# Peptides against a protein of PDB entry 8YR4: the designs that were tried, part 158

Target 1, 309 residues: chain A of PDB entry 8YR4
Amino acid sequence: PRGSPALQLVVLICLGLMGLERALNVLVPIFYRNIVNLLTEKAPWNSLAWTVTSYVFLKFLQGGGTGSTGFVSNLRTFLWIRVQQFTSRRVELLIFSHLHELSLRWHLGRRTGEVLRIADRGTSSVTGLLSYLVFNVIPTLADIIIGIIYFSMFFNAWFGLIVFLCMSLYLTLTIVVTEWRTKFRRAMNTQENATRARAVDSLLNFETVKYYNAESYEVERYREAIIKYQGLEWKSSASLVLLNQTQNLVIGLGLLAGSLLCAYFVTEQKLQVGDYVLFGTYIIQLYMPLNWFGTYYRMIQTNFIDMEN

## One batch from the design tools (peptide; made by RFdiffusion4, then SolubleMPNN)

Design b2_p22_7_s1 (from b2_p22_7, 13 letters changed)
Fold by OpenDDE base, seed 4:
Formats: sequence, structure tokens, C-alpha cells
Structure b2_p22_7_s1 (fold): chain B 309 residues (1-309), chain A 22 residues (1-22)
Amino acid sequence: as target 1 above (309 residues)
Amino acid sequence: SEMVEEIQRALAELDERAAARP
């Protein structure tokens, strides 16, 4: 934000907190590994208790596997409120200024209240999407890269390759299936709007419908529109299940390949039992935010297509 | 207008799925 040094400092603190979240995403699995190793070695209670306490504290800072409920994430979200408000207000003022530059003919031909509502909703949605991209998508991609580097350096190049191939395939299939799904969602939305428009038109013309005793005919037309909508809704929902299952299968295959390789290296005494648990924990941790990536990609794609029109 | 509604619906779907995770 240009012109407010206080908001610039808040942005820097939020970026620092995002860096801390990345560190926590590596440290939490490492501490969990250490607990498993200490339990396997039957280590003294004092060492175990300290490691468990440290793990629980780090897990509190990290939150759930989505990161959205962690103390650090909540603190970041809290601090970001002022930055979001500044950005929103700036976009709203730019839109408002642009609306004032538009010709009188444009203003006379449109309900000013609907235009303002579309502009306000548009601003909120774009700002929300950008915030979601910055705080969820980019960090998740960073965690994948960090994971590939970590496994390549500390385990073996083969683990880094498995994670790379798994995540690349996951992202590619997520994009492809999401693009395919977008067609069904657009068709559903268009039919929903058409069904709503028919219902509104029938209700606005209620006196005419009642005068002609056409109530049964309007109800039947509305039923047909609902059935057509539900057929498109089913395709949209089924395509979502297919996306989720495709994602789950790719992660399952990556988890299988990597877990078998970990188990093999543990049997050769090249890795410890805790390293097997670390791999599984880290892959599952990466999977949780990645489930959202398809939704984000769609939102980005819709935004680009509709800005060109 | 449609884009904004689609984005809002996508954000709501995200929030619902976030709330549905244990």
C-alpha cells in the first residue's frame, strides 16, 4: 500500500508470518518423526515429554493440516484485515470515479443501484480471490517445492522425484478436470438463472396468470425447468466427485510409492521408523490444501475470461 | 454480474468445505 508506512509494516509482518508457516510445515513432521523414534528407542521420559510438548506447541501454531485454523494463520488474518480494507476502499473509489466519468446516456439507461451492487460485489469477490491466492495457493506451491527439496536432500533423490511426479500429475489433472468441469458449471448456472427468471416473471405477472387460470401451466413449466436444472446440477456435482476421486487416487499412488520406498530403506537401516511416519505425515499435510487448488484455478480462469468480454 | 456470483459461490463452496473438514 503506497502512502501508509504502518500498512506497509503490516504487510511485511504478514509475509514474515507466512514464512513462519512454511517453517512450521517442515518442523511439525520432523518433531513427529522424533517422537516416533524416541518411542521406538524407549528413550527417557524427560526427553520424550519435552519433545511431545514442543510438538504440541508447534502444532498449535500451525493448526490443522489446512493451516487456516493455526494461531499464526489467525494472527496473519487478523493483521491483514486493515490491508484488505485499504485495498477494497481503493478499488471501490476507482470504480466509483470511473462510473462518474461514464456518459449521461449510460447512467440514464441503467439502474444506478444495480450497477453499484455489481461493482461492490465484484470488488469484494476479486479482493477475496486475490487474498485466497496469496494466502493459500502460493503458500501451498511453496510447501510443495520445499517438500521436494527436503526429501531430495535428506532422504534420497528418488523421494524428491516421487513427490515431484505426484504433485505435477496432481496439478495437471486438477487443471484438466477443472476445465472440463467448468463447462458443466456454466451450463448449470445459465439454467439456474433462466429458471429463476421464469419464476420471477410468473410471480410478477401473477394477476394475469390468475385471470387466465394458468397457474397449473406455469407450475408445470417451472417443474420442467427445475428437472432440466437438476440434470445439469447432477453433472456438475458428479464432475466434482470425479475431481475429488482423481485427486485422491493420485495422492494415494504417490503415498503408496513413497511409503514402499521408505519401508524398503528402513529395512536396509538407511532410514529410521520415524522417517517413514514423516513421509506419510508430510504427504497428507500437502494433500489437505491441494484439494482447494481446483476451485482456485477455476476462479482464476473465470476471472480472466470475463475480463476479456 | 455472473462472474461475481460465480466467484462468490466458489468462495462459499470453499468456506463450506473448510467447515466440513474435521
Scores: peptide ipSAE 0.018, ipTM 0.591, DockQ to the pose 0.046
Fold by OpenDDE base, seed 1:
Structure b2_p22_7_s1 (fold): chain B 309 residues (1-309), chain A 22 residues (1-22)
Amino acid sequence: as target 1 above (309 residues)
Amino acid sequence: SEMVEEIQRALAELDERAAARP
C-alpha cells in the first residue's frame, strides 16, 4: 500500500507470520515424531512431558485439522483486515471515479445504486481472491518445496522423489480437471442467467400474459428452462466429485507408497517408528490446503478471462 | 458482473466448505 507506512509495516508483519507458519509446518511433525520415539524408547517422564507440552504449544500456534485455524493464521488474518479494507476502498474509489467519467445517459439508464452494488461486490471479490492467492496458494507451494527438500535431506532420496511425483501429478491433474470443469460451470451459469431472464420478462409482462391466458404456456417454458439448467448443474456437480476423488486417489497412492517405504526402513532399523508417523502427518498437512487449489485456479482463470473481455 | 457473482459464489463455496469441514 503506497502512502501508509503503518499498513506497509502490517504487510511485513503478515509476511513474517507467513514465514513462521512455514517453520511450524516443519516443526510440528518433528515434535510429533520425537514424542512417538520417546514413547517407543520408554524415555523418562520429564523429557516426554516437555516434548508433549512443546508439541501442543506449537500445534496451537499452527492450528490444523479441518476447520481449526491456528493462532498465527488468525493473527495474520486479523492484521490483514485493515490492508484488505484499504485496497478495497482504493479500488472502489477508482471505479467510482471512472463511472463519473461515463456519460450522463449511462447513469440515468442504470440505477446508480445497482451499479455501485455490483462494483462493491466486484472489488470485495477481487480483493478476497488476491488474499486467497497470497495466503493459501503461495504458502502451499512453498510447503511442497520445503517438504521435498526436507525429505531429500533427512530421509532417503526416494522419499523426496515420491513427494515430488505425487505433488506434481496432483497439481497437474488438478489443473487439467479444473479447466475441463470450468466449461461445465460456464454453461451452467449462462443457462441460469437465461432462465432468470425469462422468468423476469414473463413477470414484467404479466398483464399481457394474463390478457391472453398464456400462464400455462409460460410455466411450461420456465419448467423446460429449469430442466436444462438442472442437467448442466448435475454435470458441474458430478465433475466436482470426480475432481475430489481424483485428488484423493493421487494423495492416497502417494501416502501408500511412502508409508510402505517408511515401514520397510523401520523394519531395517534405518528409521524409527516416529519417522513413519512424521511422513503420514506431513503428507496430510500438504493435502489439506491443496484440496482448494482447483477452486483457486478456477477463480484465477475466470478473472483472467473476464478481465480480457 | 457475472465474474463478480462467480467469484462470490466460489468464495462462498470456499467458506461453506471451510465451515463444513468439522
Scores: peptide ipSAE 0.017, ipTM 0.556, DockQ to the pose 0.046
Fold by OpenDDE base, seed 2:
Structure b2_p22_7_s1 (fold): chain B 309 residues (1-309), chain A 22 residues (1-22)
Amino acid sequence: as target 1 above (309 residues)
Amino acid sequence: SEMVEEIQRALAELDERAAARP
């Protein structure tokens, strides 16, 4: 935002809070490991109580796992409202100025309220997409990279390789299956629009339909169009379940391979029991934002398809 | 967009015809 130093400072604070969230994503599993190790070693109560209190405080800052959003994420979201409003207003004013530059014929042929509603939907979609890319996609990719580096440095190189292969396969299958689903979604949206257009045309011609007593014929034709739509909707919904199940299987296989390898190294006394708990906790923590990644990649594709139509 | 505009125009003509009936 070039015009307000206050909004530039808010953006810098939001970026700093995003960095803090990445640090919390590493620290929370480490403190949980340390609790398990201290419990296993029967450490003195003062050390255990301090580590538990620190873990609970870090978990409050991070959120996740408890079904609540973290304090840092809530503070970031709160500060970002002003930046989002500034961006939305700027896009809205650009669309409004562009509409005024259009020919009189364009203004006379279109209802101003419909054009404004399309502009508002377009602005909301673009602003939502941009905020989504910055606050969900980029942080998730950063957390994966940080996870690979952490497991490669503090665990055996085999753990870094398992996380790398699991996350690479997960992302690749998510993209491939989502691109495959986009074909079913486009076909569904096209059939929905065609079914709606037929219903509107039948209703506009209701006097002619009533004159010929063709109401039963139009209802049956509309039923056939709905059945055809529902067949495409079912394919879209079934393809979503297939995506979610494929994602769950990839994470399950990565968790199985890494958990078995961790258990083996604990039996060889190369790792502690807390390191097994850390691995499981960290992988589940990486998976939570990735499950949303598939939903949001779908939202991106939807907004692009809805902007092309 | 054109198809959504055509549907909304058709609905608006339906509302205008419904309002013009006494």
Scores: peptide ipSAE 0.000, ipTM 0.312, DockQ to the pose 0.034; fails the geometry check
Fold by OpenDDE base, seed 3:
Structure b2_p22_7_s1 (fold): chain B 309 residues (1-309), chain A 22 residues (1-22)
Amino acid sequence: as target 1 above (309 residues)
Amino acid sequence: SEMVEEIQRALAELDERAAARP
């Protein structure tokens, strides 16, 4: 971004974090291989526990294999919010100034069919998301229940308890943090609609704006409205990063507890090395769809509140 | 309109996370 050395530094830090993510993508499989080798060689518990703890820490930094939910990715996303806002605001102001030059032709070209197309896209998007919710959330809840039963029967009751507590805490915190963030999203949406309405009203009155040569004044008012919107957008986006990080932390703690317990039972010859691989893979597989649960839960709540009004 | 924008943001969050998959 030209004009802000602070934003240039943030871009360089984000590029450095992207490089770190690529290093983690290589290191995590190496540490996982080392755990499998140490388990096969019946290595001392202290070396095994240190390698498992280091692996889980690296996996916490990397995230659950989607790359989007790790601590490093969340930090990158958080820092990138200001860069995105700078770029968005610059593009919006360029479009707005250009629309004041072309306003007569733009308003004469707007046909009533655009409102209908927005409504049809809305209904199609709702139906698509409801379908995606039914086909992803319900199976994921079933997979959690099946996982708890499987680990309780074939491993030990302690594994079923760890998965149960981890997933229950994950779902509860997902709901609570999603409800908490909903207020920021509503405030953001209301301010966005108000900012858009001001832009439309200014463009509808373009003849008056041209007559008074007030284009610079209307652009400045629109910039102030965008800055106010971006203050609320930042709270919404930062609250999403906090949700993702909270989810990653809960799964990381469950993965740590379960992986240490698996490693211990493998050293005691009660479980096989394959069972350690199974546990880690299954927890990661459960985590992947659950990351979307907060987004889907929010959409369900919004749809219910909008249907009751 | 708000519901459509919220859905478009949810879809954009989905696409951004899907694009962040290797």
Scores: peptide ipSAE 0.017, ipTM 0.578, DockQ to the pose 0.030; fails the geometry check

Design b2_p22_7_s2 (from b2_p22_7, 13 letters changed)
Fold by OpenDDE base, seed 1:
Structure b2_p22_7_s2 (fold): chain B 309 residues (1-309), chain A 22 residues (1-22)
Amino acid sequence: as target 1 above (309 residues)
Amino acid sequence: SEMVKEIEEALAELDKRAAARP
């Protein structure tokens, strides 16, 4: 943010914390590997206890698992609140200034409150989305690249290739299926708005409807609109299930191929038992944020298309 | 307006999915 050195420092700290999260994403699987290797070797308790304690501490900093946000991520989110508020306020003031220039032309006096409410919601939504993209999409892509590099350097080149192919296929299918799904969602939203508009129009004209005893006709027309909506809602929901299942299958196949290859290399004494556990843990860790990528892509696509209109 | 609604619904879907992670 131009004009506040304090907020610039907070942004730099948040970027530093994002870098720390990337380091933790590599270190946590490594320490987990080391625990499994030490257990396999029946290492002395002192070495094992220090490694376990270090792993648990790193895992606390990283977080992970369903619903568990790490300490570093929570600290970053907390510090970012001030930056988000500053950005939101700046966008609100820009919109407000633009609305003032327009209001001089259009005397929008009676709808000014609705336009402001839409502008405030729009600002919050756009700012929320931008924060979400910066803190979820970019880090996830970075973690994939780091993962490919790590597996290519410390494992055989075949592991790096499996991860690359799996993640590339996953991202490509996620994009393609999400674009296909977006059509169903738009159709659903349009039909929802049309159904609502019909209900509002019928209710505003209730005196006319009552005068002609047309209540049964209006109810049937509303029922038909609901049935059309539910048909589109079903397509939207079914397309989401299909996306999730496709994603799960791609990751499952990548996990299977890599796990079998890792097991083979462990049998050949080229890798340790801990390396098998590392691979599985790391792939699951990469998958967890990727499950949301389709939602991110849709949000990006909607914003770009609607900013051009 | 429709974009704002779609973004709000997408954010609410994200929040629901984040909250539905036990």
Scores: peptide ipSAE 0.018, ipTM 0.564, DockQ to the pose 0.047
Fold by OpenDDE base, seed 2:
Structure b2_p22_7_s2 (fold): chain B 309 residues (1-309), chain A 22 residues (1-22)
Amino acid sequence: as target 1 above (309 residues)
Amino acid sequence: SEMVKEIEEALAELDKRAAARP
């Protein structure tokens, strides 16, 4: 943000907190591995108690597991409120200035409430998309890259390859299936809109409908339009279930392949029992933000469609 | 946006017609 050194400092602190979240995503599985190894070795209580206490503290900072937000993520979200408000206000003022530069004929043909609603939708779409890309998409891609590097360096090249293939297939199928389902969503929205327009036209002409005693005919026509809408809504919802199930199958296959390979290397005494638990924990941690990636790609597409309209 | 405008115009015209009936 140009003009406020305080907001620039807040942005730098938020970027530092994002880096800390990435470090926690690696450290939490490592400490959980170390607990399992110390339990297997029957290590002294003092070493075990220190490692467990450190793990619980790191897990409080990270959050996740049960869907709870971590302390670091909450602190980042709290600090970002002021930056988001500054960005929102700047976009609103730019839209408002642009509206005043438009021709008198454009102002006379539009209601003030519609103009304000277009400005609010535009501001919400741009600010939501930017905050979304910076705080969800980019961090998730960074965690995947860090995961591939970590498994390639500390386990074996085969684990890095499994994570790479699993995540690449997951992202590719998420994009392809989401683009396929966008057609059903557009058809649903168009039919919802056409159904509302017909209902409003029938209600505006209520005197004519009453004069011809055509109330039963208009109700049946509206019912047919609702049934057609619900058929498209069902296709949209069923396509979402298919996306979620496809994502779950890809992660399940990656978890199966990597878990079998890890169990094999533990049997050959090349890895410890804690390394098996680390792999499973780390893959599940990568999956949690990715499960929302389909919702996220939808939000991006919705915001682009809402900006084009 | 056009459709919500048509709905808001339609509702405003309905309210205007309702207010014009004695």
Scores: peptide ipSAE 0.000, ipTM 0.279, DockQ to the pose 0.033
Fold by OpenDDE base, seed 4:
Structure b2_p22_7_s2 (fold): chain B 309 residues (1-309), chain A 22 residues (1-22)
Amino acid sequence: as target 1 above (309 residues)
Amino acid sequence: SEMVKEIEEALAELDKRAAARP
């Protein structure tokens, strides 16, 4: 935010809070590991109770690893409201200025109110997307990198490799399946708009439809359009299920491979039982925000393609 | 307009799925 030092400070605080979230994503599994180890060792109640209390406090700050519900995330989101409003207003003013630079013929040919509504919605959507990218996508990628480094250094290079391969495959498949899915979604949206337009046109021309007793014909044409829409909706929804299932399978395979390897190292007394729990917990924590990556990627793709047109 | 709708739908899908997380 150029021109407001207060908003720049808020951005820096938000970045600091994002860094704290990354630290929490590492610390929470570590503390959970420590609880399991202390339970296994039958440690004194005072040590266990302190570790559990610390874990619960860290978990409260983290918000269950969903990245959106933690105290730190909520505080960041709260502070970011002013930055978002500043960005939104700036984009709105740029769009408004650009609209004023457009030819009189453009203004005469379009309903100004509809254009303003599209511009406002566009601004809010783009600003919302950018906020999601900055606060969910980038942090998730950072957590993956931190995870790869952590497992490579503190477990074995094989764990880091498994996480790397799993996450790389997950991201790649997410992108590829999302691009494939985008075709079905666009076709669905186009057919929805066409179906809505027909309904609106039929209703606006109700006098003509009534004059020709064409009500049954218009209803049947609308039914055909709905059936065609539902066929495309099914493809879109089924493609989403396929994406989710593909993602789940990749994570499941990564979890299986890493869990088996961890179990093996525990049997060899190279790792503790708590380290097995840490691995599983950390992978699940990475999975939760990654499930959204396909949606984020789609939103990015749509935005870039439609800005070029 | 389609882009905006796709983004709004994607955000709504995000919110719906966020609400569906236990």
Scores: peptide ipSAE 0.021, ipTM 0.599, DockQ to the pose 0.046; fails the geometry check
Fold by OpenDDE base, seed 3:
Structure b2_p22_7_s2 (fold): chain B 309 residues (1-309), chain A 22 residues (1-22)
Amino acid sequence: as target 1 above (309 residues)
Amino acid sequence: SEMVKEIEEALAELDKRAAARP
């Protein structure tokens, strides 16, 4: 981004955070190995608890194995919103300015393509969403139920309770925060449509705009509309980061509670080292599809909002 | 023109990425 030292600094911070994500991707497996070794060696509880807590903290920073929902990734995504908005606004204004230089023949052909694109977004989204609900939501709920039953029967009722509370809280917060963010998404989409309508109207009247040399005025009005849109887009994108971070916190707390309890039972020789590995792996496996759930629930809501408008 | 085609392809790719972005 040329012209804003603040945005350049944000880009450098985002690159630094990407470097930190790479370091976390190495450190998290190392700490995990160290936990397994300490459990195998029957190390003192204090050393084990510290290593487990440190691992969970690093895992919270990294996220559910992909880093896509980790604190560092969320912070990067949050900071990147302003860089994306700056770039988008610059590209949109350049395109809009260039479109006023183009001939009427180009403008007439594009209006039909844009209506088709709205229709194709509506149809492709409904079919994709139904397939997602059936093939990802139902299996994920089944895996949660199977997990609760498995941990309750083979480990202890406390593990089943931790998984139940963690997943129930995760789903509830996912729904509540997603319903809350829908307001921002609706407001964003209505402003996007209004901005697009202004662009289309200006482009249909391009002969009149050229006749009056009003190109600069129409570009300025479009810039103001984009700034208003980007204010709403920021709220939508920031609310998404908040959702992902809330999800990461819930999984992190569940992983912490269950990992400490599992480590304790391994020290008491009630569970094996393999059981600790199993618990952590299973919670991460439950988390991955659930992250997609929050994602497609967002797509569902977006598509319902886009069909209502 | 090629530039319009590149813009349409870039917009279609942005749409595919927006549809593929969760």
Scores: peptide ipSAE 0.000, ipTM 0.299, DockQ to the pose 0.049

Design b2_p22_7_s3 (from b2_p22_7, 14 letters changed)
Fold by OpenDDE base, seed 5:
Structure b2_p22_7_s3 (fold): chain B 309 residues (1-309), chain A 22 residues (1-22)
Amino acid sequence: as target 1 above (309 residues)
Amino acid sequence: SEMVEEILRALAELDEREAARP
């Protein structure tokens, strides 16, 4: 961003964090391999516990891979909000100013077909999202139940309890934080609609605006509306990062507890090294689709509220 | 219309979450 050294610094920090994510993507598998080797070699518990703890810490920083947000990714996303807002605002103001210059041609050229295409994209998107709910959320809930049963029967009741507590806490916090953030989302939406309505009204009345040479005044009013919108957008986006980080923390604690317990039972020859691999893989597999649960829950809640109105 | 906009916004947030994937 030209003209803001602070935002340039934020961009550099975000690029540095992206580099750190790449380093974590290499380190996490290495530490996982090292755990498997240490378990196979029957290494001392202290060395094993440190390596497991270090792995889980690195995994907390990385996140679950595709679909999961780690601490580093959440921090990057949080810092990037202001950069995105600066860029969006600049583009919107440039478009708005340009539309005032092109006003007559744009209004005459505005094909009713573009509005229809936006509506069709909306409906196609709903259908895609409902399909995603059915094909990802329901199976994931089933996988959680199956996992609790499996770990309780084939490992130990303690593993089933860890998964149960972890997933119950995850779902509960996801719901609570999602309901909390819905207030910010609604406020953002209302302000967005008001900002769009003002822009459309200004553009429809472009002849009057041009007659009074009020173009600069309308641009400034639009800028103020965007700044107000961006204040609400920041709260919405920051609340999303908080949701993702809360989810990451809960899964990280479950992974830590279960991985340490599994490693201990492998050292006691009650479980095999393969069982450690299975547990870690299964928890990561459960986490990947669950990251989306908050978005789906909100969508279901929104659709329910909108069906009541 | 509001429902379609909220769904479009939920999708935009999904896209933002996907774009936030490394």
Scores: peptide ipSAE 0.017, ipTM 0.592, DockQ to the pose 0.032
Fold by OpenDDE base, seed 2:
Structure b2_p22_7_s3 (fold): chain B 309 residues (1-309), chain A 22 residues (1-22)
Amino acid sequence: as target 1 above (309 residues)
Amino acid sequence: SEMVEEILRALAELDEREAARP
């Protein structure tokens, strides 16, 4: 971004964080392998506990598998919001300025086509969301219950309790933070609609704007509306990063507690090395769909609120 | 219309989360 050294620094930091994510993607499997080796060698508990703790910390930084965002990814996403907003605002202002240079015939043709496209996307999106909710939310809840039962029956009751507490805390925090962020999203939506309505009104009246040479004035008014929108968008996006980070923290704590306990029972010869691997992989698999649960819950809640209104 | 926009934004947020998948 030309003209803001602060945004250039943020871009460089984001690139550095992307490099760190790549390093973590290599280190996490290495530490996991080291745990398996130390368990196989019957290494001293202190060395094992340190390696497990280090693994979980690295896994917290990386995030778990497909869909869970790690701390580094969340930090990158958070920092990138301002860069994205700067770029979007610049593109929107360039488009808006260029639209005022175009003919009436172009404005009329685009408005009808854009409204139709939004309507068609809306109907397909509702059907897609209902299918996605039914095919992802219900199975995810079933997988959690199956997981709790599995760990309670085939592992010690303590493992079932850890999984239960972690999943319950995860779901509860996901709901609470999702409800909390809904207000920021609604405020963003209202301001986006107002900003769009202003742009549409200015473009419908483009002949009048040209007649008065008011193009620069309308562009500046649109810039101010975008800045107001971007202030609300930042709150919405930052609240999403907070949700993802809260979820990642709960996963990290659950993985830490369960992995340490599992490693301890392997050292006591109550469990095998394979059981440690099973626990770690199964927990990660349970958390994978849950990262989407907040988005699904919000979609359900929005649909219920819109059905009540 | 607001429901459609909220759904489209929820989908865009899903797409952003999917695009954030490595």
Scores: peptide ipSAE 0.017, ipTM 0.585, DockQ to the pose 0.031; fails the geometry check
Fold by OpenDDE base, seed 4:
Structure b2_p22_7_s3 (fold): chain B 309 residues (1-309), chain A 22 residues (1-22)
Amino acid sequence: as target 1 above (309 residues)
Amino acid sequence: SEMVEEILRALAELDEREAARP
């Protein structure tokens, strides 16, 4: 934001906190590894207690790997409120100025309240999308890259390859299944709008419907529209379950392959028992934000399609 | 308009799924 040095400083602090979250995402599994190794070695209670306390503190800062519930994330979100408000206001003013440049014929054909509601919703949607991109999508991609580098350097190139292949397959299938799902969601939304329009039209014409005793006919038409909607809703919901299950299977296969390889290297005494636990913990931690990637991709795709229309 | 509603629904679906996490 060019207009206030204070907001620029807040953005820099938020970026610094995002960097700290990335560091925590590496450190938390490492400390958990160290606990498992200390337990295996029957280390003295004082060393174990310090490592456990440090782990719990780091885990509190991280917030379980969801990226939204940790102390650092909450602090970032709190500081970002002012930046979001500035961005929202700027987008709102740009939309408002553009609306004023539109022809008088465009304004006469639309109710001013509907135009304002579209503008407000548009501002909220754009600001929301930008927030999800910056705070969830980009960090998740960064955590994947950091994970590939970490496993390639500190374990073996094979672990980095497994993570790379697993995440690449996960992202690719998420995109493909999400694009396929978008057709069902559009059909559902169109039918929902049509069903709602019929309900509104019937209610606006309530006096006429009552005068002709057509209440039963309008109820039956509305029921048919609901049944048609529910058939499309079921396809949309079932396609979502299929997406989630496909994602779980890909992660499960990656976890299986990597866990078997870890177990093998532990049996060869090349890795410790804690390194096995680290791998599993880190993969699960990467999975948590990735589960949302399909929704993020859909939001991005919707934005591109409607900027052309 | 439809885009904005689809985005808002996608955001609401995110919030519902976040609330459904134990």
Scores: peptide ipSAE 0.016, ipTM 0.550, DockQ to the pose 0.046
Fold by OpenDDE base, seed 3:
Structure b2_p22_7_s3 (fold): chain B 309 residues (1-309), chain A 22 residues (1-22)
Amino acid sequence: as target 1 above (309 residues)
Amino acid sequence: SEMVEEILRALAELDEREAARP
């Protein structure tokens, strides 16, 4: 972005964070290996606990297997919102200005195509949502229940309790934060539609706009509408980052508590090193599909609202 | 224009999906 040194600094910070994500993707497996080695060697509890805590902290920074929900990725996404908004606004204004320079015959031919595209998006979203509920949400809930039962029976009731509390808190916060963010999304969508309607009305009346040399006035009105939209979009996007970070924090706390408890039981020779590996792997596997749960819960809520109107 | 909006929306959806990928 040529016009703002602040946005240039944000881009550089985002590039630095992308480099940090690559470093974390290497460090996390190394620390995990080190834990397994320390458990195998029957290392002192203090060294083991420090290495486990460091691993969980690095895993919190990384997030799940792709790093997309980690603290570093969430921070990158959060900082990038302003860069994206600046770029989007610039592109939209350039397109809108260029459309006012185009001939009448070009504008008259487009009215039917835009309405069809809105309808096709609605139908595709419903079908995708139903498939996801059946093939991802329900199986994941089943896997959580199976996991709680498994850990309670084969490890200790404390492990089942940790998984239960972690997953219950995760699901509850996912629902609550998703419901809370739905108001921001609705406000954003309403303002998006209003901004689009203004653009369409201005472009349909392009002859009148051109007759009065009002192109600059219509561009300024459109800019104001975009700025208002972007204020709502920022709230929507920031609320999504908050959701992802809250989810990452809950999983991080569950992973910390369970991993420390596993490590302790391995030192007491009540569990094997393989049981520590199993616990960590299983919690991560449960987390991966659950991240999408918030997105689909939002889509369900949106489709129910759009069917009531 | 529609293709650019669709690409930008698909990129924003991909970024939301990548941000929603663990």
Scores: peptide ipSAE 0.016, ipTM 0.533, DockQ to the pose 0.040; fails the geometry check

